# Ledger of designs, part 68: peptides against a protein of PDB entry 5CWW

Target 1, 194 residues: chain A of PDB entry 5CWW
Amino acid sequence: VPKLQGPFDFDLNPEDEQDDEVELKDIYVIGEKPRVADLMRGEEEELEMMKEDQHNGLSLNIICLLSTSGQVKICLDIDGVEAQWLPPRSKNKRLFAPPPEPPSLLTFQTFDTLKPAEVTPDGWPMFSEDATSPYSFYVTHPAGITYISLTPWVFRLESELQSDSEAGTEFRIDLLAKGQGSERDRIFTQTRTQ

## One batch from the design tools (peptide; made by RFdiffusion4, then SolubleMPNN)

Design b2_p18_5_s4 (from b2_p18_5, 6 letters changed)
Fold by OpenDDE base, seed 4:
Structure b2_p18_5_s4 (fold): chain B 194 residues (1-194), chain A 18 residues (1-18)
Amino acid sequence: as target 1 above (194 residues)
Amino acid sequence: SRIEELAKKLAELVERRK
C-alpha cells in the first residue's frame, strides 16, 4: 500500500501568506529526471550526448500547488520525496522515534493566474499538462486559461546541479532566485457577454 | 530578503549535490 505522504512543510513561503488563507484545489507534480551523471556511470560518450540533449529535466521533483484564487506555487522537492510504501507491519513499532520531520518543499515561486476580479467563490481552477513539454502546463479557470512554462529556469538550475565547476555558481543561482523566470501567458479570457 | 534566502537555499542544494 502506498504511504500517504504529507503534509509538506513549505520553506520560504511568502511572508504574507497565512497558511490558513490558501485553499488548495489542485496539485501538479513534475517528476524528477535522473541525473546525467548518475545515468552515465561508465559511458563517457553517452554523457556527452546527454549533455548536448539539453532535454534532461530537473533532477528534483517539482510540486505545483493551485489555490482557489488561481495562485500557483512552484515548489522544489529538496528532500527527495520518494514514493514510499507502507513498511510491512513490523511488530516493533519504534514507539519513541520522533515522528519523521515532514519533508520540506522549497517554495521557488508564487504567482497569480487570475485577476482579483476574476476570482469567484465557485471558481475551480485546475492544472492540465502540456503534451509538448514536461515542464509546461495550463491553469484552467472559468475566467480563462493560463499557460505556464518552467523551462527557462529548470534548465539553468539543472545545469548548476550537474556542474562540477563552482565557478560562477553563486552568481547564476542569484540570477535564478531573482529572475524566477517562469513563463506565464493568458492564452484565453472568457468574455462576459453582456 | 526572501530572494536572498532563496538563493542561499538553492546554493546549499547545489553544494549538497556536488
Scores: peptide ipSAE 0.591, ipTM 0.945, DockQ to the pose 0.777; fails the geometry check
Fold by OpenDDE base, seed 3:
Structure b2_p18_5_s4 (fold): chain B 194 residues (1-194), chain A 18 residues (1-18)
Amino acid sequence: as target 1 above (194 residues)
Amino acid sequence: SRIEELAKKLAELVERRK
């Protein structure tokens, strides 16, 4: 039986957001691409296929959160949260190890997909995948559809995670933190014929 | 600043993965 995980701690949440004001409506998870080194225990054929995919993926899970107001939060799983299973009901009440500290997510970026005038109390924004890219997706709302792509910074972050060189790492990370280069494009707007 | 803290956390992440 899968173990229920959570609550998650959010590191570097925007200070100005009162936790009580953000109602989450949807979650979109982009799973990590396996590292070649971790797969070396597998068959050589799987290794070659994964090498080709590694150039286009991130070795971290990404958790996207969507609020009722159309706000998107992009979070990184820095602790590597894995699926946990309930221990087999062994009758021996082993002393419950202190509950592991809740896993932390790093809030990378927060942005809005709706204009203030488009936000409605009954609005129900939703995530949907882009079949053409694992790191692109859509946010749909009655007011419109927004395309989002994480590809620009995902590639750069993965390059730093896989690099053996320390030269220039600090500078490039600073650029990542400042730029947060997610693409965001409104591809459809519903014209309310009043 | 938040950006500086983010950069620090990312740097720590990179170092832990090396």
Scores: peptide ipSAE 0.592, ipTM 0.946, DockQ to the pose 0.773
Fold by OpenDDE base, seed 1:
Structure b2_p18_5_s4 (fold): chain B 194 residues (1-194), chain A 18 residues (1-18)
Amino acid sequence: as target 1 above (194 residues)
Amino acid sequence: SRIEELAKKLAELVERRK
């Protein structure tokens, strides 16, 4: 039986956001690209295709959270949350194993996709994928559609994760944290029929 | 600042993967 995972702890959640106040409406997960070494069980042809794509992927899971207000929270799975199964009812309840620390997500970025005037109690924002890019997606709301792309910082972060050099890493990470660099573009706005 | 803490956590992440 699959183990229910969560709740997740959010590291560096914005201070102004009480986690209890954010009503979550949707979750969008961007899975990590597998390392080529882990895929070596696949056909050589698939391996070559994946090698080319690996340069464009992040070796971390990204969890995007969407609130009723159209707030998007971009979280990184830094702990590598894997699917867990309920332990077999083996009698050896290690009674004294400290409860596993709840998995933590690193809150990378938070931003709004709706204007305050567009937020409605009946609003139901939803994620949808961009078929052209694994790191781009849409937030659809009755008020409009917002395109989001994580590609600018995903590439930079992956470059640091794969870099063998420590030279300048701190500086580049600082720039990454300051800039964050997610693209956000309102591609459609619903015209209120007056 | 939050940004500085974020940078720190990202740096730690990079170090752990190395």
Scores: peptide ipSAE 0.592, ipTM 0.946, DockQ to the pose 0.810
Fold by OpenDDE base, seed 2:
Structure b2_p18_5_s4 (fold): chain B 194 residues (1-194), chain A 18 residues (1-18)
Amino acid sequence: as target 1 above (194 residues)
Amino acid sequence: SRIEELAKKLAELVERRK
């Protein structure tokens, strides 16, 4: 039987956001790409295809959360949440193991896709994938469609995660944190015909 | 600041994987 996972703890959630105030409408998960080292055990042909994919992938799951107001949270799965199965009912359940700490998501970035005037009580924003890029997606709402791309920072973060060099790592990470460089572009706006 | 804490958390993440 699969184990239900959650709740997730959101590390570095914006201070102004009380967990109770943000109603989530949708979740979009970008799965981690496998590490080259794990794939090196395969045939040479798989290695070449993976080299191209590795330059464009992140070795972390990304969890995107969408609120009723059109707010997007980009979170990183820093703990590497895997599917868990209920252990077989072994008699010796150590009743006294402290409940495992909930898995933590690192809130990397938060931004709005709607203007305040576009937010409606009946609004239902949704994620949709970009078939051309695993790290790009759309937020659709009756008021409009917003394109989002994580590509600008994903590549840089992965480079740091795979780098054996400590030289300049702190500086580059600081730049990543400051820039957070997700692309956000409103590609369609519904014109209200007055 | 939140950004400084984010940088710290990212640095810790990088260190754990190295």
Scores: peptide ipSAE 0.593, ipTM 0.946, DockQ to the pose 0.809

Design b2_p18_6_s2 (from b2_p18_6, 6 letters changed)
Fold by OpenDDE base, seed 1:
Structure b2_p18_6_s2 (fold): chain B 194 residues (1-194), chain A 18 residues (1-18)
Amino acid sequence: as target 1 above (194 residues)
Amino acid sequence: SKRDKVLEALKKALEKKR
């Protein structure tokens, strides 16, 4: 039986304790690309097809959270959600390994897709996929549509995760974290008919 | 692992940004 994954613990900074009041409306998950080491267990042909795709994917799950106010949180699953199977009811009192702690989500970026004047009690934002890119998506709200792309940082982060060199990693990661982060573009705005 | 070091560095970097 597949184990239900969640709740996710947010390693929220204590200053973000106010984030617990954020009413979540939608969740968008971008699954990790398989790691080369995990691919080595597959057939050689599957390995070749995935090698081409690996250069453009992140070996971490990304969890995007959307609030009723149009706030987006981009979170990284750094612990790796391993497919937890319920331990088979084998009668042997194997020490109940404490249920693995829920994966801690690392908040990479938080931003708004709506202006304060666009937020309405009845206006519910939703995620939708971009068929052209696994790391791009839309936030749709009655007030407008926002395009979001994670591509500016995803590739750089994956490059660091796969790097054989530890030299300068901390510096490059600091630059990545402090950078512009995700691309955001309001592609449509609903004209309020007066 | 190297991966773990990168993730720890990322965690620390994001904590400093907040």
Scores: peptide ipSAE 0.600, ipTM 0.948, DockQ to the pose 0.713
Fold by OpenDDE base, seed 3:
Structure b2_p18_6_s2 (fold): chain B 194 residues (1-194), chain A 18 residues (1-18)
Amino acid sequence: as target 1 above (194 residues)
Amino acid sequence: SKRDKVLEALKKALEKKR
């Protein structure tokens, strides 16, 4: 019987709590794609269909956090969600394995979707999915709509995670981390009709 | 694992960006 995992205590590393109490309003989760190595235990036919889908996916969960101010934080679950099975109901009080440590979230990127003048006390930004891409989404606010795409870095990160060679990995990862990161485009701005 | 090395490299790279 699969163990219901949750609530996930996301230990958001509290050290990134700079004093500005970022009030979170929404969360958008992009689930990991199965790793090829994990699928090799399955039927070969399912493996081929999933390989085609894997070329466009990340084998890590992505957690996007949205604040009241329209700040987006892109986080990676680097520990991964291990499938926990309910221990077999053998009568022996096997020591409750300590609850799995909450997955450590790694902040990949933080950026704003609103200008300071667009931030309102009653403004409620929300995530919405892009039906055309699992790694693209929108932030909707009364002031406007921002398109976000993770595709520029997700593919490169997955390529490193699946690479057979360690040569140059550190350099490419450093470049990826320091790069422009996610694509952002304001697709709509509400003109305040005075 | 190789994967763990990539993730450690990523962690270190992001820590340097802060």
Scores: peptide ipSAE 0.603, ipTM 0.948, DockQ to the pose 0.659; fails the geometry check
Fold by OpenDDE base, seed 5:
Structure b2_p18_6_s2 (fold): chain B 194 residues (1-194), chain A 18 residues (1-18)
Amino acid sequence: as target 1 above (194 residues)
Amino acid sequence: SKRDKVLEALKKALEKKR
């Protein structure tokens, strides 16, 4: 029987605990694309259709978190959510396997979608998908709509994960981390009609 | 694994950005 995984305890590093209690309002998950090596165990015909789709994805789950203030955190599941099966009820040896450590999320980027003057107590920002891209989405708030795209870094990160060469990886990853990261565009702003 | 090395490098790079 598959074990329901969750709630995920976000072990936010204690350094992130000093920022004010960020009330989360929404979560958006971009599931990992299966690794080519894991797909090669499947039927060849499904593999060719998936190869075209595989060139355009990340082999890590992406977890996007949205606060009441319109702050977005882009997190990576680096440990992978392994499918936990309930141990068979074998009668005698309760081998207390230590509870698997909750998957650690790595915060890749944090940014705001709202200006401080747009944050309202009754304003509930929400995620919505982009039907045209699995790595693009919207943050909708009464004050406006923000388009977000992860495409500027996702494909570069996947290329490092799939590369056979270790040469220059550390340098390229450092540049990736220091870069601007995700694209963000405010596509609509609600004019306060007085 | 090579994958683990990439992920460790990413973790270290992000820690330096904070």
Scores: peptide ipSAE 0.598, ipTM 0.948, DockQ to the pose 0.682
Fold by OpenDDE base, seed 2:
Structure b2_p18_6_s2 (fold): chain B 194 residues (1-194), chain A 18 residues (1-18)
Amino acid sequence: as target 1 above (194 residues)
Amino acid sequence: SKRDKVLEALKKALEKKR
């Protein structure tokens, strides 16, 4: 019987524990794409179709967090969702497996979608999907709509995760982490009719 | 694994950005 996983205690890094004061309003999850290496046990023909699909996703779950202030955190699930099975009812040894360590989320990027003057106590920012891309989404708020795309870095990160060569990986990852990160564009702003 | 090395490199790179 599959064990229902959750609640996920986000062990936010102790440095992100200072963000315990950030009231979350919404969560947007982009599920991982299957790793081609895990599918390589199939027929060669499935392998070719999936090579084209290799460029279509990240083999990590992405968790986007949205605060009351319109702050977005883009987090990566680096541990992966392991399928937890209920331990077989073997009679005697209740070895309390230590509680599964909460999945470590790695904060990739944090940014604001609202200006300080747009933040209102009654404002309720929400995520919405982009039907055209699994790695793009919107943040909607009464003050405006912000488009976000993870595509600038997702494919590069996946390329590193799937590469056989360790040569230059550290350098490329350092550049990726220090880069501009996600695309962000305010596509709509509510004009206050003065 | 190589994957683990990439993830560790990413973690370290992001820690340096903070």
Scores: peptide ipSAE 0.601, ipTM 0.948, DockQ to the pose 0.694

Design b2_p18_6_s3 (from b2_p18_6, 6 letters changed)
Fold by OpenDDE base, seed 4:
Structure b2_p18_6_s3 (fold): chain B 194 residues (1-194), chain A 18 residues (1-18)
Amino acid sequence: as target 1 above (194 residues)
Amino acid sequence: SKRDKVLQALKEALRKKR
């Protein structure tokens, strides 16, 4: 039986964002891709082919959270929430293992998909996948549809995670964090016909 | 690990952005 993982602790909540109970309406998970180094344990020849397949996604799970207001939060599972199988009922409850600390989610980016005037009490924003890219998705709301792509940063982050060199990593990571982050484009807006 | 260093650097960079 898969272990239900959660709750997740959010690391780096902005201190000053009042715990305005961000009412979450939807969650979109992008599962981690296997690390190239973990695949390479056997065949050096596949390394060259997999370098061309730079399309290896991020070796971290991405958790996207969507609020009632159309706020999207992009979080990274830095602790690696592996699909933990429930440990077999070994009778020895090691009573004293501190409860595993809930996995920490690193908030990479937060942004709105709706204007304040578009937010309605009955509005239900939802995620939907993009069939063309595992790192792209849509937020659909009665007011409009927003396309989101994580591609501008995902591959760069993975490149750093897989790099054998630490040279310039801090600088490139700083640029990645300070950059615009995810692509966001409103592809449809519902015109109120008068 | 090197991976942990990258993740730590990312965490620090994100903290500085706020």
Scores: peptide ipSAE 0.622, ipTM 0.952, DockQ to the pose 0.831
Fold by OpenDDE base, seed 5:
Structure b2_p18_6_s3 (fold): chain B 194 residues (1-194), chain A 18 residues (1-18)
Amino acid sequence: as target 1 above (194 residues)
Amino acid sequence: SKRDKVLQALKEALRKKR
């Protein structure tokens, strides 16, 4: 039987984001690309097709959260959430295993897709995929449609995760974290019919 | 691991951005 995963702890929420119960409306998950080391266990033909795909993906799961207000939170699964199965009812519950710490999601970026005047109680923002890119997606709302791309930072982060050299890693990661982050473009705005 | 060092550096960089 699949185990229900969660709750997830969110690391690095801005201190000023009061734990105001941000009502989540939608979740969008970008699955990790297999690591080169895991691919080397596959067939050579599958390895060649995946080499082209390997250059184009992150070896971490990305979890995007969308609030009722149109706020997007981009999170990274740094602990690697694996599919957990309920252990078979083996009689020897080791009573004293500390409860496993819940997996932590690292908040990489938070941004708004709606203006304050566009936020409505009846508004339901939703994610939708971009068929042309696994690291691009849309946020749709009655007020408008916003295109989002993670490509400006995803490939740079993966290059650091795969590099053999530790030289300059801290500096490049600091620049990545301080950068503009994800691309965001409002591609459609609903004209208020008078 | 090297990955752990990169992820730790990322955590620290994001904490400093706050």
Scores: peptide ipSAE 0.621, ipTM 0.952, DockQ to the pose 0.837
Fold by OpenDDE base, seed 1:
Structure b2_p18_6_s3 (fold): chain B 194 residues (1-194), chain A 18 residues (1-18)
Amino acid sequence: as target 1 above (194 residues)
Amino acid sequence: SKRDKVLQALKEALRKKR
């Protein structure tokens, strides 16, 4: 039987944003691309097809959270949440295994897709995929559509995760964290019919 | 692991941004 996963603990949530107050409306998950080391266990043919894709993917799951207010939170699964199964009712209850620590999500970026005047009680923002890129998506709301792309930082982060050199990693990661982050573009705004 | 060091550095960098 699959184990229900969650709740997730949010690491580094802004102190002013009690996650408990944010009404979530949608979740968008971008699955991790397999790591090169994990691919080496596959058949050579699978390795070749994945080599072309490897340079363009992040070896971390990304969890995007969308609130009623149109706030997007981009979270990284740094612990690597694997599909957990309920342990078989084997008689050896390791009574003393500490409960597995809840998986922590690292909040990479938080931003709004709606202006305060566009937020409505009846507004239901939703994620939708971009068929052209696994790291791009849309937030659709009655007030408008916002395009979001994670590509500006995803590639750089993966490059650091795969780098054989530790030299300058801290500096480059600091630049990545302080950088522009995700691309955001309001591609459509609903005209209020007067 | 090297990966863990990168992730730790990221966590620390994000803490400093707050």
Scores: peptide ipSAE 0.621, ipTM 0.952, DockQ to the pose 0.847; fails the geometry check
Fold by OpenDDE base, seed 3:
Structure b2_p18_6_s3 (fold): chain B 194 residues (1-194), chain A 18 residues (1-18)
Amino acid sequence: as target 1 above (194 residues)
Amino acid sequence: SKRDKVLQALKEALRKKR
């Protein structure tokens, strides 16, 4: 039986912004691609197939959160939340493993997909996948559809995570964090025929 | 690890952006 994981600690809560209780409506998870180093314990043939796939993925889970107002938060699982299974009901191992520290999510980016005038009390924004890219998705709302792509930063972040060189890493990471981040394109807008 | 250093640098860079 899978163990329910949570609550997640948000390590980067801004101390001073009033927790305007952002009511979450949807969650979209992009699973991590396996790391080359973790795969080196497997057979050489699986390693070659996965090396080709690794150039196309992030070795971190990405958690996207969507609010009622159409706000998106892009979070990174930096601790690597492994699927915890409930320990088998073997009666005798009272190993009080300390409760695993709740995994910390790192908020990478926050942005809106709706204009203030498009936000409605009955609005139900939803995530949907893009079949053409694992790092692209849509936010759908009665007011319109927004395309989102994480590709501008995901591959650069993975390159730093896989790099053997520490030279310039801090500078490139600072540039990545301060950059525009994810692409956002409104692909459809519902014209309210009044 | 080197990976941990990258993640720490990212965490620090994001903190400075706020």
Scores: peptide ipSAE 0.620, ipTM 0.952, DockQ to the pose 0.804; fails the geometry check

Design b2_p18_7_s1 (from b2_p18_7, 7 letters changed)
Fold by OpenDDE base, seed 1:
Structure b2_p18_7_s1 (fold): chain B 194 residues (1-194), chain A 18 residues (1-18)
Amino acid sequence: as target 1 above (194 residues)
Amino acid sequence: SKRDAVLQALKEALAKLR
């Protein structure tokens, strides 16, 4: 039987801590892909070709949170949340392993998909997937639809995570953090019919 | 590990933006 996971600790940016209690409405999870080095344990020759394939996803889980106000938080699972199962009903008092340390989520980016005037008390924004890319998705609200893509930074971050050299890593990571280059495009806006 | 160093650098970089 699957075990309920959580609570999760969020490492929120101070900008996020100053915002009032953000009511979450939806969650979108992009599962981690296996690390290239872990896939290649045993096949040396294919390793070089797969490094060139820019198609390798991030070796971290991404958790996107959506509020009633249309705020999106992009979080990274840096501790690696694994699926937990309820122990089998064996009668033996297995020593309760100490509760695992709660997994921490690192907030990478926060942005709004709605204007303040578009926010409604009964608004229910939702995530939907993009069939063409695992790192792109939509936020749908009665006021409009916003396209989001994480592609501009995901591959750069994975390249650093798989790098053989630490040379220049700190500088590139600083640029990546400052750039926060997620694409955000409002593809539809509902005009108020007068 | 190298991976841990990258993740630590990312945490520190994001903390500086706070």
Scores: peptide ipSAE 0.614, ipTM 0.952, DockQ to the pose 0.704
Fold by OpenDDE base, seed 2:
Structure b2_p18_7_s1 (fold): chain B 194 residues (1-194), chain A 18 residues (1-18)
Amino acid sequence: as target 1 above (194 residues)
Amino acid sequence: SKRDAVLQALKEALAKLR
């Protein structure tokens, strides 16, 4: 029997934890792509073709959260969600195995898609996919539409995850974290008909 | 694992930005 997974804990900034008032309206999930090393266990010849398609995405799930205010949080599932099954009814109820700590999501980036003046109590921002890219999406609100792309950092992070070299990893990861290079572009703004 | 080390480094790097 499949085990229900969740809730997820969010590793939020202390500033974000103080916003106990962040009402989430939508969630957008970008599923992990298979790790190249996991695919290559069979055929050496396919290794060369998959190296050319460096576009294999990220071997981590990405969870995007959208608040009522149009704030987007980009979170990474660093623990990896594996399919969990209910343990077989072993007669020895070791009753008190502490429940495994719920998987934590690491907040990679937080940004706003709306200006403060565009936030309305009745506003309902929503995610929508970009059919042309698995790592790009839109945030739609009555005030406008914002294009978001994670591509600037996703492939760099995956390159580090797949690298056998430990040399300079900490430095490159530090640069990646500081850069937080998600693209954000307001592609449409609703003109208030006066 | 190397992967775990990268993820730990990322966690630490992001924590420093807070």
Scores: peptide ipSAE 0.615, ipTM 0.952, DockQ to the pose 0.732
Fold by OpenDDE base, seed 3:
Structure b2_p18_7_s1 (fold): chain B 194 residues (1-194), chain A 18 residues (1-18)
Amino acid sequence: as target 1 above (194 residues)
Amino acid sequence: SKRDAVLQALKEALAKLR
């Protein structure tokens, strides 16, 4: 039986801790792709499938959080949440290993999908997938639809995670963190029919 | 590991923006 995991500790910015007012409405999870090193231990047939999927996905889980106000937080699972199973009902009082420390999520990026004037008390934003890309999705709200793509930075981050060279890594990671290059495009805006 | 070093560098880089 799968074990329910959580609560997650968010390594939230201390400034984000002051926003006690952010009510979450939806969560969107992008599962990690297998690491190349882990696949190299597998059968040669799995390696051929990796070469064809040129878009090597991120070897980290991505957790997207959506607030009532249309704020999106992009979080990375840096600890690697492994699927936990309930211990088999074997009668032996196995010393319960101390409960694993709750996984920590690293907030990578925060941005708004709604203008302040579009936020309403009865409005509810929702995530929806893009069937054409695993790292793209939509935020839908009565006021409009926003397309989001993580592809620009996901590729760069994975390249660093798979790199055999440490040369320049710190500099490139610093640029990646500063750039926070998620694509965000409003594709539809609902005209208020007066 | 190199992977851990990259993740640590990312954590530190993001912390500097905060």
Scores: peptide ipSAE 0.617, ipTM 0.952, DockQ to the pose 0.712; fails the geometry check
Fold by OpenDDE base, seed 5:
Structure b2_p18_7_s1 (fold): chain B 194 residues (1-194), chain A 18 residues (1-18)
Amino acid sequence: as target 1 above (194 residues)
Amino acid sequence: SKRDAVLQALKEALAKLR
């Protein structure tokens, strides 16, 4: 029997912890692409098709969170969520294994898709996919539609994760964290007919 | 692993921005 997993712990900024009032409305998950090394254990033909697509993928799950106010949080699953099964009934071995630490999500970036004047108490922002890119999506709200792309940093992060050299990794990761280069573009704004 | 070191460096870099 599958074990229900959760809650997830969010490594949120202490400043975000003061926003105890952030009501989440939607979640968008971008699944990890398998590592090339893990695929080498499979059929060679699946390897070639996946190699072209893998060069542009991240070997981490991305969890996007959307609040009522139109705030987006981009989180990374750094621990990897493994499927857990309930132990078979017959083994009375109280494996006093310490309860596995709850999965933690690392908050990479936080940004707003709405202006303060566009936020309404009855607002219902939602995610929608971009069929042309696995790392791009839309946030829809009655006030407008915002395009978001994670492509500017996803490739760089994956390159560090797959690199054979540790030289300069700390510096490049520091630049990646400081840059937080997700693209954001308001593609539609509903003109309030006064 | 090298992967774990990269992820730890990322965690530390993001923590410095808080």
Scores: peptide ipSAE 0.615, ipTM 0.952, DockQ to the pose 0.728

